Peptides against a protein of PDB entry 3OAK. Designs and how they scored, part 12

Target 1, 145 residues: chain A of PDB entry 3OAK
Amino acid sequence: DDLEQYLDEKILRLKDEMNIAAQLDIDTLNKRIETGDTSLIAMQKVKLLPKVVSVLSKANLADTILDNNLLQSVRIWLEPLPDGSLPSFEIQKSLFAALNDLPVKTEHLKESGLGRVVIFYTKSKRVEAQLARLAEKLIAEWTRP

## One batch from the design tools (peptide; made by RFdiffusion4, then SolubleMPNN)

Design b1_p9_7_s4 (from b1_p9_7, 8 letters changed)
Fold by OpenDDE base, seed 5:
Structure b1_p9_7_s4 (fold): chain B 145 residues (1-145), chain A 9 residues (1-9)
Amino acid sequence: as target 1 above (145 residues)
Amino acid sequence: DEIREWMLR
């Protein structure tokens, strides 16, 4: 199927772009710590966020997103940074909202590691209360009888 | 629940 192949390639490219953006931000912050150069600001994920949100919001891409483990890249984007800080409020909010509309199953949570990371957001004192509540909502949906 | 247990361990 030509369409299926096209969609797979599209999602895999985005997955690569997301992983690269995350690594570049990590590298920037590590360099900032090592050099003390406070002008170094990590902005790669923020720059790519609109594209990520656009793709995650497309119902016709849901199966392709899940089949290609794009959720692993979502997990990576949610992980703490080298200085111990969390990704921006906007990144957290946008990703939690997008996850709420995906038909995520247990197998997807296991292969991506996303479940454990979202649990972290329900417990961390560094997370805004409203985002902790969104994380709780996701956990409730994923653990429904 | 299997997934809940997995998430919490």
Scores: peptide ipSAE 0.078, ipTM 0.747, DockQ to the pose 0.736
Fold by OpenDDE base, seed 2:
Structure b1_p9_7_s4 (fold): chain B 145 residues (1-145), chain A 9 residues (1-9)
Amino acid sequence: as target 1 above (145 residues)
Amino acid sequence: DEIREWMLR
């Protein structure tokens, strides 16, 4: 119906915005590495984060989020950056929190690649302990019988 | 696949 179409378009637009933000940050950090210009700071994901969190937190959007594979963009946001660092603590924390409240199923994990990325966060020594614990919790929930 | 590379390091 009209509402469903509207919601689909909304999520797909956000998905596109997220992907663009991720790429812009990658470009910024690559340029920082190449030029040594330490004034270059990747902030596109951080700027968009409030909008992402707002959308992910809405129960009425859960089906639309999952059906449109927005989790693929979430996965992209969680991937390591060119300088070897991870996304900001705030991004990690916010996304893990949001994921905890979504009815994520195996099929969504497979089509997004999110499961593998979250496993990475359980193993990485660069991850804060509290976030590693959150990642462990997600994995446990997603693999429950 | 960036994440795959990191996981294999």
Scores: peptide ipSAE 0.047, ipTM 0.731, DockQ to the pose 0.086
Fold by OpenDDE base, seed 3:
Structure b1_p9_7_s4 (fold): chain B 145 residues (1-145), chain A 9 residues (1-9)
Amino acid sequence: as target 1 above (145 residues)
Amino acid sequence: DEIREWMLR
């Protein structure tokens, strides 16, 4: 089907863009640590965030998102940075909100590793209370009878 | 990073 192929390619391109953005930010922060150049700011994920949120919010893309394991890239974006810090408040908030509307199943959590990461956000003292509650809501939804 | 390793295991 032409439409299905188009949607798959679209999601796979976004997945690639997300992974590249994450790596570029990691490289920037590593260089910042090594050189002490405080003018180096990691902005790639933040720049791409609106596009990610837009795609995640479209109901007609849900199956394509889940089938192509885009959640793996979402997990990558939530991982700690080289200096031990977490992604920006806005990234956390936007992703947790978007995840709440996806029909995520156990198989998707396993293949993406997203479940483990979200559990971390429920336990970390570095996470804002508001975001910890969002993470807890997701865990409750994914583990309810 | 220990935190990264914990999250990804």
Scores: peptide ipSAE 0.051, ipTM 0.731, DockQ to the pose 0.181
Fold by OpenDDE base, seed 4:
Structure b1_p9_7_s4 (fold): chain B 145 residues (1-145), chain A 9 residues (1-9)
Amino acid sequence: as target 1 above (145 residues)
Amino acid sequence: DEIREWMLR
C-alpha cells in the first residue's frame, strides 16, 4: 500500500545516504594517507549517525529496515577504515545499541554480512571492552535457541 | 548452532 511504499523509499534513501557517507569518509582517509594532510578528518558518518539511530529505533520501520537490507549499510559502517582503525566509539556504541532492539534473523545476518562483522568486534584487540561486551550481547541474542 | 558456525567461518 501507499504507506508501505513510502517506508520502503524512506529506508532505501537512508541506505544510499549511509553508503555515500561511508564512501566519503573512506575517500577522506585515503587522501589523508596519501597526502599526509592531518587536517583531513572523516566526519560524514558521524554527521549522519543521529538520523540512522533515529530510523533504527522506530518500531514501525523494523520490517522495512530488514526487508531492504539496511543492515548491509550498518555492516559497512562498522568495517575497518583504510588506515586500519575502526569507526568512532560513538558509531559503534550507537549502532550496537540500536541493533539490540531489532528483530534480526539469521537470513538478515547472512544477506548483510553483519554477523561476521559483529563477531569481529568480540575478538578484536582494537575494540574497547565496553563495546566488545555489547557485541557479545548481540551475538548471544542472535544465537539463542 | 548453525548461525554461530556460520559467523565463525
Scores: peptide ipSAE 0.081, ipTM 0.751, DockQ to the pose 0.733

Design b1_p9_8_s1 (from b1_p9_8, 4 letters changed)
Fold by OpenDDE base, seed 4:
Structure b1_p9_8_s1 (fold): chain B 145 residues (1-145), chain A 9 residues (1-9)
Amino acid sequence: as target 1 above (145 residues)
Amino acid sequence: SELREWMES
């Protein structure tokens, strides 16, 4: 119906915005590495984060979020950056928190690749202990017998 | 679980 279409379009727009933000940050960091210009700072994901968190927190958007594979964009946001660093603490914390309230199923993990990335966060020594624990909590929930 | 094994692969 009209509402479902509206919500789909809303989520798909956000998905696109997230992907663009991720790519812009990658481009910025690659340029920083190439030029040595330390004034280049990747800020696009951080700037968009409040909107992402707002959407992910809406229970009435859960089905639309999952059906449109927004989790793929979440996965992209969590991937290591060109310099080997991870996304900001705030991004990690906010996304992990938001994921806790979503009814994520096996199919969503597979179609998004999110499961593999979150597993990475449970193992990485570059991740703050608090966030590693949050990642482990997610994995435990998703792999419940 | 199979899911965990997949995620870890």
Scores: peptide ipSAE 0.370, ipTM 0.891, DockQ to the pose 0.858
Fold by OpenDDE base, seed 3:
Structure b1_p9_8_s1 (fold): chain B 145 residues (1-145), chain A 9 residues (1-9)
Amino acid sequence: as target 1 above (145 residues)
Amino acid sequence: SELREWMES
């Protein structure tokens, strides 16, 4: 199936781009910490965010997204940064919103580790209340009996 | 649920 192959390649390319963006931001912040150069700003994830949101919102890509474990890259984007800070409010908000519309199953949560990170967001005092509530909503949906 | 317990572990 040519279309199926095309979609797989599309998602895998995005997955790579997301992972690269995350690593570049980590490298930038580590260098900022090491040198004290406050002009170093991590912007790679923010720059790529619109593309990520666009892809995650496409119903016809849902199966491909889940089958290729794109949620692992989503998890990586949500993890704390080297300086202990969390990703920007906009990244958190956009990703939680996108996750809400995906038919995420238990196997996807386990293979990506996403569930553990989202639980963190329900408990952290550094997370905005509205985002903590969104995280709680996701957990409730994923753990429905 | 078992899933929630796993996520919280």
Scores: peptide ipSAE 0.367, ipTM 0.891, DockQ to the pose 0.854
Fold by OpenDDE base, seed 5:
Structure b1_p9_8_s1 (fold): chain B 145 residues (1-145), chain A 9 residues (1-9)
Amino acid sequence: as target 1 above (145 residues)
Amino acid sequence: SELREWMES
């Protein structure tokens, strides 16, 4: 119906925006490495983060989020950056918190690749302890019998 | 779980 179509378009637009933001940040950091210009700062994901969190927090969007594989873009945002660093602490914390309220199922984890990335966060020594614990909480919920 | 094993593989 009209509402479902509207919601699909909304989520798909956000998905595209997230992917673009991720790529722009990658490009910025690659250029920073290449040129040594430390004034180059990757800010695109941070700028878009409030919108992402807002959408992920809406209960009425949960089915649309999951059906359109928005979690693939969430996975992309969580991947390591060209300089070897991880996304900002705020991005990690906000996304893990938002994921905690979504009814994520096995099929969503597989089609998005999100499960493997979150597992990485449970193991990495570069991740803050509090965020590793949040990642563990998600894994525990997703793998519950 | 099987899912956990898959994610860790």
Scores: peptide ipSAE 0.362, ipTM 0.890, DockQ to the pose 0.832
Fold by OpenDDE base, seed 1:
Structure b1_p9_8_s1 (fold): chain B 145 residues (1-145), chain A 9 residues (1-9)
Amino acid sequence: as target 1 above (145 residues)
Amino acid sequence: SELREWMES
């Protein structure tokens, strides 16, 4: 119906915006590495983060989020950057918090690849302890019998 | 679980 179509389009637009933001940050950091220009700062994901968090927090969007595989874009945002660094602490914290309230199922984890990335965060020594705990909490909930 | 194993693979 009209509402369903509207919500689908909304989520798909956000998904596209997230993917673009991720790629722009990657491009910026690659250029920084290539040129040595330390003034180049990757800020696209950070700028978009409030919108992402807002959408992920809406209960009425949960089904649309999951059905359109927005979690794939969440996974992309959590992946290491070209220089090997991780996304900002704020991005990690906000996304893990938002994921905690979504009714994520096995099929969504497989479709998005999110499970593998979150497992990484439970193991990495570069991740803050509090965020590793959040990641472990998610894994425990998703793998609950 | 099978899911955990998949995620860790």
Scores: peptide ipSAE 0.372, ipTM 0.891, DockQ to the pose 0.854

Design b1_p9_8_s2 (from b1_p9_8, 3 letters changed)
Fold by OpenDDE base, seed 3:
Structure b1_p9_8_s2 (fold): chain B 145 residues (1-145), chain A 9 residues (1-9)
Amino acid sequence: as target 1 above (145 residues)
Amino acid sequence: SELRAWMES
């Protein structure tokens, strides 16, 4: 119906925006590495983060989010950057918090790759203890018997 | 990346 169509388009637009933001940041950091120009700062994901968090928090969008594999874009945002660093603390914190309220199922974890990424965050020594605990909480919830 | 290497190990 009209509402379903509207919600699908909304989520698909955000998914595209997230993917573009991630790629722009990657391009910026690759250029920074190549040129040594320290004035090049990757800010696209940070700029879009409030919108992402807002959408992820909407209960009426949960099914649409999961059905359209928006979690794949969340996974992309959590991957290491060209310089080997992880995304900002704020991005990690905001995304892990937002994920807690989504009814994520095994199929969503597999089709997005998010499960393996979150497990990585539970094991990495570069991750802040606070965020590692959040990652552990998610894994525990997703793997409940 | 570190994650890629880990996931592929």
Scores: peptide ipSAE 0.339, ipTM 0.896, DockQ to the pose 0.128
Fold by OpenDDE base, seed 5:
Structure b1_p9_8_s2 (fold): chain B 145 residues (1-145), chain A 9 residues (1-9)
Amino acid sequence: as target 1 above (145 residues)
Amino acid sequence: SELRAWMES
């Protein structure tokens, strides 16, 4: 099916772009720590965020997103950075909101590792209360009997 | 739930 192939390629490209953005930000922050160059700012994820949000919000892409394990890249984006900080408030908020509209199943949580990361956000003292509540909401929905 | 326990492990 031509449409299915197109959608798969679209999601896989985004997945790759997300992974690259995450790694570039990690590299930037590591270099900042090593050199003390405070002009080095990690901006790659922030630059790509609008595209990520746009894709995740499309109902017709839900199956393709889940089938291609895009949630693994979402998990990567939520992981702590080299300096110990978390991704920006906006990244957290946008991703949690997007996840709320996806028909995420147990198998997707396991294959992506997303479940464990979201649990972290329910407990971390570094997370804003508002976002901790969103994380808890997701966990509640995913573990609903 | 079993899933939650797994995620917290």
Scores: peptide ipSAE 0.416, ipTM 0.906, DockQ to the pose 0.818
Fold by OpenDDE base, seed 4:
Structure b1_p9_8_s2 (fold): chain B 145 residues (1-145), chain A 9 residues (1-9)
Amino acid sequence: as target 1 above (145 residues)
Amino acid sequence: SELRAWMES
């Protein structure tokens, strides 16, 4: 119906925006590495984060989020950057918190690749302990018998 | 679990 179509379009637009933000940050950091211009700072994901969190927090959008594989974009945001660094602490914290409230199923983890990335966060020594614990909590919830 | 094994592979 009209509402469902509206919600799908809303999520798909956000998905596109997230992917663009991620790519712009990657491009910025690659250019920073190539040129040595330390004034180049990747800020696109951080700027969009409030909108992402707002959408992910809406219970009425859960099915639309999962059905449209928005988690793929969440996965992309969590991946290491060209210089090997991880996304900001705030991005990690906000996304893990949001994921905790979503009814994520096995199929969503596989189609998005999110499971593999979150496992990475449970093992990485570069991740803050509190975030590693959050990641472990997610894995435990997703793998419950 | 099988899922965890897959995620860790």
Scores: peptide ipSAE 0.429, ipTM 0.908, DockQ to the pose 0.800
Fold by OpenDDE base, seed 2:
Structure b1_p9_8_s2 (fold): chain B 145 residues (1-145), chain A 9 residues (1-9)
Amino acid sequence: as target 1 above (145 residues)
Amino acid sequence: SELRAWMES
């Protein structure tokens, strides 16, 4: 119906925006590495984060989010950056919090690759302890009998 | 779980 189509398009647009933001940050950091210009700061994901969080927090969008594999873009946002660093603490925290409220199923984890990334966060020494614990919580919930 | 094992692989 019209509403369903509207929601699908909304999520797909956000998905595209997220992917673009991720790539722009990657490009920025690659250029920073190449040029040594320390004034180059990757901020595209951070700028878009409020919108992402807003969408992910809407209960009425859960099915649309999952059906359109928005979690793939969430996974992309959580990937390590070219300089080996991780996304900002705020991005990690916000996304983990949002994921905790979504009815994520096994199929969504597999089609998005999100599960493997979250496992990474449980093990990485570069992750704040509190976020590692949040990642563990997600894994426990997703893998519970 | 098998799912966890898959995610860790």
Scores: peptide ipSAE 0.433, ipTM 0.909, DockQ to the pose 0.831

Design b1_p9_8_s3 (from b1_p9_8, 4 letters changed)
Fold by OpenDDE base, seed 5:
Structure b1_p9_8_s3 (fold): chain B 145 residues (1-145), chain A 9 residues (1-9)
Amino acid sequence: as target 1 above (145 residues)
Amino acid sequence: SELLEWMLS
C-alpha cells in the first residue's frame, strides 16, 4: 500500500530527527559543563518541537506512530539532561498533552520504556505540579481496567 | 494491575 509506506517513512524520519536532536542537546550541555562556555545553549529539541506536536496530533497517524515505536523517541526527549535538569516546561507539557490523545497500549509502553519515565514525572520534586498532574492522568488512563 | 507493577519495578 503506497499510502501506508509513505506514512511509515514519514514517521521513521521524524523518529530519527528526534533522536538526533536529543543527542545534539546532550552533546551541547556536556560541552558547556566541560568548558564553562555559558553561550552554549541546547536548542535542538525546542526547534523541532512544533513538528513533533503537529505529527502527534494527527489522528490518522496514530497507528503508524505506535507501530514504529515513535514513543521511544518521546521517552528519550523526556529523560533528564547531563546537568541534571529536565526538558523544558513546554516540551513536557506538549508531549503529555499529545500522549493523552493516543490509544497507547501496554505493549507500546513496554517497547518504548515510556511508562517508567512517566511514573518518574509523577514523583519527582523537580516537576511542576501542573505537569505531575498530567503525568498522573496518563498513568490512570493506561492502567484503567 | 500488571501494568502498574511493571512501571514501578
Scores: peptide ipSAE 0.158, ipTM 0.793, DockQ to the pose 0.753
Fold by OpenDDE base, seed 2:
Structure b1_p9_8_s3 (fold): chain B 145 residues (1-145), chain A 9 residues (1-9)
Amino acid sequence: as target 1 above (145 residues)
Amino acid sequence: SELLEWMLS
Protein backbone atom coordinates (compact mmCIF):
# COMPACT_ATOMS: atom_id res chain seq x y z
CA ASP B 1 0.00 0.00 0.00
CA ASP B 2 0.93 3.66 -0.07
CA LEU B 3 2.29 3.75 3.46
CA GLU B 4 4.39 0.67 2.93
CA GLN B 5 5.82 2.13 -0.23
CA TYR B 6 6.56 5.40 1.50
CA LEU B 7 8.38 3.64 4.31
CA ASP B 8 10.35 1.49 1.90
CA GLU B 9 11.48 4.54 0.00
CA LYS B 10 12.41 6.29 3.21
CA ILE B 11 14.58 3.42 4.37
CA LEU B 12 16.17 2.93 0.98
CA ARG B 13 17.09 6.61 0.83
CA LEU B 14 18.66 6.39 4.26
CA LYS B 15 20.52 3.29 3.19
CA ASP B 16 22.00 5.19 0.27
CA GLU B 17 22.90 8.12 2.48
CA MET B 18 24.63 5.83 4.93
CA ASN B 19 26.63 4.14 2.21
CA ILE B 20 27.67 7.48 0.78
CA ALA B 21 28.70 8.77 4.19
CA ALA B 22 30.81 5.70 4.79
CA GLN B 23 32.55 6.05 1.45
CA LEU B 24 33.20 9.74 1.95
CA ASP B 25 34.83 9.04 5.29
CA ILE B 26 36.97 6.36 3.71
CA ASP B 27 38.00 8.80 0.99
CA THR B 28 38.82 11.45 3.55
CA LEU B 29 41.03 9.17 5.57
CA ASN B 30 42.76 7.81 2.50
CA LYS B 31 43.53 11.36 1.47
CA ARG B 32 44.75 12.12 4.97
CA ILE B 33 47.13 9.21 4.76
CA GLU B 34 48.28 10.19 1.30
CA THR B 35 48.82 13.90 1.95
CA GLY B 36 49.61 13.95 5.64
CA ASP B 37 47.05 16.70 6.07
CA THR B 38 45.97 16.18 9.65
CA SER B 39 43.18 18.69 9.25
CA LEU B 40 41.25 16.12 7.24
CA ILE B 41 38.78 14.50 9.58
CA ALA B 42 36.17 11.91 8.67
CA MET B 43 32.90 13.31 9.93
CA GLN B 44 30.23 12.19 7.48
CA LYS B 45 28.99 9.22 9.46
CA VAL B 46 28.98 11.21 12.68
CA LYS B 47 26.96 13.94 11.02
CA LEU B 48 24.39 11.45 9.78
CA LEU B 49 24.29 9.39 12.97
CA PRO B 50 21.39 11.22 14.62
CA LYS B 51 19.18 10.49 11.64
CA VAL B 52 20.24 6.87 11.59
CA VAL B 53 19.55 6.46 15.28
CA SER B 54 16.21 8.16 14.92
CA VAL B 55 15.13 5.75 12.23
CA LEU B 56 16.47 2.64 13.93
CA SER B 57 14.68 3.54 17.14
CA LYS B 58 11.22 3.65 15.61
CA ALA B 59 9.35 0.46 16.32
CA ASN B 60 6.99 1.01 13.43
CA LEU B 61 9.93 0.92 11.03
CA ALA B 62 11.41 -2.35 12.26
CA ASP B 63 9.94 -4.52 9.53
CA THR B 64 10.86 -2.03 6.84
CA ILE B 65 14.39 -1.73 8.19
CA LEU B 66 14.89 -5.47 8.21
CA ASP B 67 13.13 -6.16 4.92
CA ASN B 68 15.27 -3.63 3.08
CA ASN B 69 18.52 -4.89 4.59
CA LEU B 70 19.40 -1.60 6.23
CA LEU B 71 21.54 -3.71 8.53
CA GLN B 72 23.98 -4.08 5.66
CA SER B 73 24.65 -0.36 5.90
CA VAL B 74 24.91 -0.66 9.66
CA ARG B 75 27.52 -3.34 9.12
CA ILE B 76 29.40 -1.11 6.71
CA TRP B 77 29.42 1.68 9.28
CA LEU B 78 30.96 -0.62 11.85
CA GLU B 79 33.84 -1.83 9.70
CA PRO B 80 37.42 -0.64 10.30
CA LEU B 81 38.63 2.50 8.57
CA PRO B 82 41.65 2.83 6.26
CA ASP B 83 43.90 3.98 9.07
CA GLY B 84 43.04 0.86 11.03
CA SER B 85 40.85 2.69 13.48
CA LEU B 86 37.27 1.84 14.28
CA PRO B 87 34.25 4.10 14.00
CA SER B 88 33.81 6.60 16.79
CA PHE B 89 32.76 5.46 20.22
CA GLU B 90 29.45 7.21 19.73
CA ILE B 91 28.73 5.39 16.49
CA GLN B 92 29.49 2.04 18.05
CA LYS B 93 27.48 2.72 21.17
CA SER B 94 24.49 4.13 19.33
CA LEU B 95 24.33 1.35 16.80
CA PHE B 96 24.71 -1.43 19.34
CA ALA B 97 21.98 0.13 21.43
CA ALA B 98 19.67 0.42 18.45
CA LEU B 99 20.36 -3.13 17.35
CA ASN B 100 19.41 -4.39 20.77
CA ASP B 101 15.85 -3.23 20.24
CA LEU B 102 15.37 -4.69 16.77
CA PRO B 103 13.86 -8.13 16.23
CA VAL B 104 16.88 -9.31 14.28
CA LYS B 105 16.66 -12.84 12.93
CA THR B 106 19.27 -15.19 11.54
CA GLU B 107 18.28 -14.41 7.98
CA HIS B 108 18.94 -10.72 8.56
CA LEU B 109 22.33 -11.44 10.03
CA LYS B 110 23.28 -13.53 7.04
CA GLU B 111 22.10 -11.13 4.38
CA SER B 112 23.76 -8.15 6.07
CA GLY B 113 26.92 -9.74 7.42
CA LEU B 114 26.23 -8.03 10.70
CA GLY B 115 26.73 -11.12 12.80
CA ARG B 116 30.37 -11.48 11.86
CA VAL B 117 31.05 -7.82 12.47
CA VAL B 118 29.53 -7.86 15.91
CA ILE B 119 31.56 -10.94 16.77
CA PHE B 120 34.63 -8.97 15.78
CA TYR B 121 33.74 -6.34 18.33
CA THR B 122 33.59 -8.95 21.06
CA LYS B 123 37.20 -9.89 20.43
CA SER B 124 38.98 -6.75 19.23
CA LYS B 125 41.51 -5.15 21.57
CA ARG B 126 40.67 -1.80 20.00
CA VAL B 127 37.13 -1.85 21.35
CA GLU B 128 36.18 -0.30 24.66
CA ALA B 129 35.24 -2.90 27.24
CA GLN B 130 31.73 -1.59 27.68
CA LEU B 131 31.09 -1.80 23.94
CA ALA B 132 32.53 -5.28 23.76
CA ARG B 133 30.03 -6.26 26.42
CA LEU B 134 27.22 -4.75 24.39
CA ALA B 135 28.37 -6.72 21.39
CA GLU B 136 28.45 -9.87 23.49
CA LYS B 137 24.93 -9.19 24.61
CA LEU B 138 23.79 -8.95 21.01
CA ILE B 139 25.49 -12.19 20.08
CA ALA B 140 23.90 -13.92 23.04
CA GLU B 141 20.51 -12.61 22.03
CA TRP B 142 20.88 -13.66 18.42
CA THR B 143 22.16 -17.13 19.22
CA ARG B 144 19.83 -18.04 22.05
CA PRO B 145 17.58 -21.09 21.57
CA SER A 1 34.24 -5.88 3.25
CA GLU A 2 37.51 -5.07 4.95
CA LEU A 3 36.43 -6.82 8.12
CA LEU A 4 35.40 -9.97 6.32
CA GLU A 5 38.66 -10.01 4.43
CA TRP A 6 40.48 -9.72 7.72
CA MET A 7 38.47 -12.49 9.30
CA LEU A 8 39.11 -14.78 6.37
CA SER A 9 42.81 -14.05 6.12
Scores: peptide ipSAE 0.132, ipTM 0.788, DockQ to the pose 0.096
Fold by OpenDDE base, seed 3:
Structure b1_p9_8_s3 (fold): chain B 145 residues (1-145), chain A 9 residues (1-9)
Amino acid sequence: as target 1 above (145 residues)
Amino acid sequence: SELLEWMLS
């Protein structure tokens, strides 16, 4: 119906925006590495983060989020950057918190690749303890017997 | 890296 169509388009637009933001940040950091220009700062994901969190927090969008594999874009945002670093503390914290309220199923983890990435965050020594605990909570919920 | 490949597979 009209509402379903509207919601699908909304989520797909956000998914596209997220993917673009991630790629722009990757391009910025690659150029920074190549040129040594330390004035190049990757800020696209950070700028879009409030909108992402807002959408992820809306209960009426949960099915649309999962059906359109928005979690793939969430996974992309959590991937290591060209210099080997991880996304900002704020991005990690906000995304892990928002994921707790989504009814994520195994099929969503497989089609998005999010499961493996979150497992990494539970094991990495580079991750802040607070965020590792959030990741562990997610894994526990997703693997609940 | 191997880690990146694993996470993205």
Scores: peptide ipSAE 0.197, ipTM 0.819, DockQ to the pose 0.206
Fold by OpenDDE base, seed 1:
Formats: sequence, C-alpha cells, structure tokens
Structure b1_p9_8_s3 (fold): chain B 145 residues (1-145), chain A 9 residues (1-9)
Amino acid sequence: as target 1 above (145 residues)
Amino acid sequence: SELLEWMLS
C-alpha cells in the first residue's frame, strides 16, 4: 500500500531526527562540561518536540509508530543527560501524555526499552510529583492483566 | 552514569 509505505518513511525520518537531536544535545552538554562554557544550552530536543508530539498524537499513525519502534527514540529522549540532569519538564510531560494514548503492548516495551525508563520516573525523587504520577499511570496501563 | 546503565540494562 502506497500510503502505508509513505507513513513508514515518515516515521523512520522522524526517528532519525529524534536520534540526531538527542545526540546533538548530548554533545552540547559534554562540551559544556569540558569547556566550562555555561552559555552552551542543549535545545535540539525541545525544538523538535512539537513535531514529535504532533506525530504521536495521531491515531492513524499508531500502528506505524509502534511497528517502526519509534518508542526507542522516545526512550532515548527520556534518558539521563551527561550532566546528570533529566530532560526538560516539557519533554517529560509531553511524552508521557502522548504515550498514554498509544496502544503500547509488552512487545513494544521490550524492543524499545521504554518500560524500564518510565519505571525510573515513578521512583526518582528528582522527578516532579506531577510527572511521576503520569509515569505511574502509564505503568499501570501497561501492566494490566 | 550508573543510572543510565541501569535504565539500559
């Protein structure tokens, strides 16, 4: 199907963009640490976030998102940064909200590693309580018998 | 970091 192929390519491109954004932010923060230049700010993920949220929110893309393991890139975006910090509040909030509407199954959690990362957000004391509750909601949904 | 390692294990 032509549409399916188009959507696959669209999601795969976004996946690439997300991975690049994550790496650029990592590079920026590593350079900040190495040089002491506190003016260096990692903003690539934040800049791309609206596009990511837009895609994740579209019900007609759910199968394509899950089949192409876009959740792996979502997991990458949620990982700790080189300076020990977590992604911005907006990134966490937006991604948790978007994930709540996806029909995520165990197989998707395994192939993406997303489950363990979200569990971390439920347990970390440095995560905002509001976001920890969102993470808990996700875990509850994903672990329902 | 140790945290990252745990999350990726």
Scores: peptide ipSAE 0.215, ipTM 0.832, DockQ to the pose 0.199

Design b1_p9_8_s4 (from b1_p9_8 with A1D E6W)
Fold by OpenDDE base, seed 3:
Structure b1_p9_8_s4 (fold): chain B 145 residues (1-145), chain A 9 residues (1-9)
Amino acid sequence: as target 1 above (145 residues)
Amino acid sequence: DELLAWMES
């Protein structure tokens, strides 16, 4: 119906915005590496984060989020950056927290690749302990009998 | 757990 279509378009627009933000940050950091210009700072994901968190927190959007594979963009945001670093602490924390309230199913984890990335966060020594624990909680919930 | 195995692969 009209509402369903509206919600789909809303989520798809956000998905595009997230992907663009990720790519812009990648481009910025690649240029930073190439030129040595330390004034170049990747800020696009951080700027968009509040909107992402707001959308992910809305119960009425859960089905639309999952059906449109927004989790793929979440996965992209969690991937290592060109310089080998991880996304900001705030991005990690906010996304892991938001994921806790979504009814994520096996099919969503597979189609987005999110499961593999979150497993990485449970194992990496570069991840803050509290965030590793959040990642572990997600894995436990997703894989519980 | 097949899902866990997949995620770890």
Scores: peptide ipSAE 0.354, ipTM 0.876, DockQ to the pose 0.854
Fold by OpenDDE base, seed 1:
Structure b1_p9_8_s4 (fold): chain B 145 residues (1-145), chain A 9 residues (1-9)
Amino acid sequence: as target 1 above (145 residues)
Amino acid sequence: DELLAWMES
């Protein structure tokens, strides 16, 4: 199936872009810590976020997203940063919203590690209450009998 | 819930 192959390649490219953006932000923040240059701002994920949200929101891409473990890159984006901070409010909010509309199954949570990270957001005192509630909603949906 | 237990482990 030509379309299926095209979609696979599209998602895999995005996955790569997401991983690169995450690493660049990590590098920026590590350099900020090392040099004390407070002008260094990690913005690669934020710049790519609209594209990520656009892809995650498309119902016709759901199977391709899940089959190619794009959720692993979503998990990476949600992990704490070198300076101890969490990704921006906008990243958290947008990703949680997008995840809510995906038919995520146990297999996907395990292969991506996303479940553990989202649980973290339900427990962390550093997370905004609004976002903690969104995380709780996801957990409730994923753990329904 | 087995999945919840895994996620919390």
Scores: peptide ipSAE 0.349, ipTM 0.873, DockQ to the pose 0.856
Fold by OpenDDE base, seed 5:
Structure b1_p9_8_s4 (fold): chain B 145 residues (1-145), chain A 9 residues (1-9)
Amino acid sequence: as target 1 above (145 residues)
Amino acid sequence: DELLAWMES
């Protein structure tokens, strides 16, 4: 119906925006590495984060989020950056929190690749302890019988 | 757990 179409378009636009933000940050950091210009700072994901969190928190968008594989873009945002660093603490915390309220199923984890990335966060020594625990909680929930 | 094994692979 009209509402479903509207919601699909909304989520697909956000998905595109997220992917663009991720790529722009990658480009910025690659240029920083290439030129040595330390004034180049990757800020696109941080700028878009409030909108992402807002959408992920809407119960009425859950099905649309999952059906359109928005979790793939969430996974992309969680991946290591060109310089080997991880996304900001705030991005990690916000996304892990938002994921707790989504009815994520096995098929969503596989089609997005999110499961493997979250497992990484449970194992990495570069991750803050409290965020590793949040990641562990997600894994436990997703692997429950 | 099969899913866990996949995620850890």
Scores: peptide ipSAE 0.324, ipTM 0.865, DockQ to the pose 0.848
Fold by OpenDDE base, seed 4:
Structure b1_p9_8_s4 (fold): chain B 145 residues (1-145), chain A 9 residues (1-9)
Amino acid sequence: as target 1 above (145 residues)
Amino acid sequence: DELLAWMES
């Protein structure tokens, strides 16, 4: 119906925006590495984060989020950056918090690749302890009998 | 757990 279509388009637009933000940050960091220009700062994801969090927090958007594989973009945002670093603490914290409130199923984890990335966060020494615990909580939730 | 195995692969 009209509402469903509206919501789908809304989520798909956000998905596109997220993917663009991620790529722009990657490009910025690659250029920083190539040129040594330390004034180049990757900020596109951080700038978009409030919008992402707002959308992910809406219970009425949960099905639309999952059906349109927005979690793939969430996964992309969580991927290591060109310099080997991870996205900002705020991004990690916000996304893990948001994921905790979504009815994520096995199919969503597979189609997005998110499960694999979250497992990484449970094992990485580069992750803050509190965020590793959040990741572990998610894994426990997703793998419950 | 198959899902866990997949996620860890």
Scores: peptide ipSAE 0.349, ipTM 0.872, DockQ to the pose 0.864

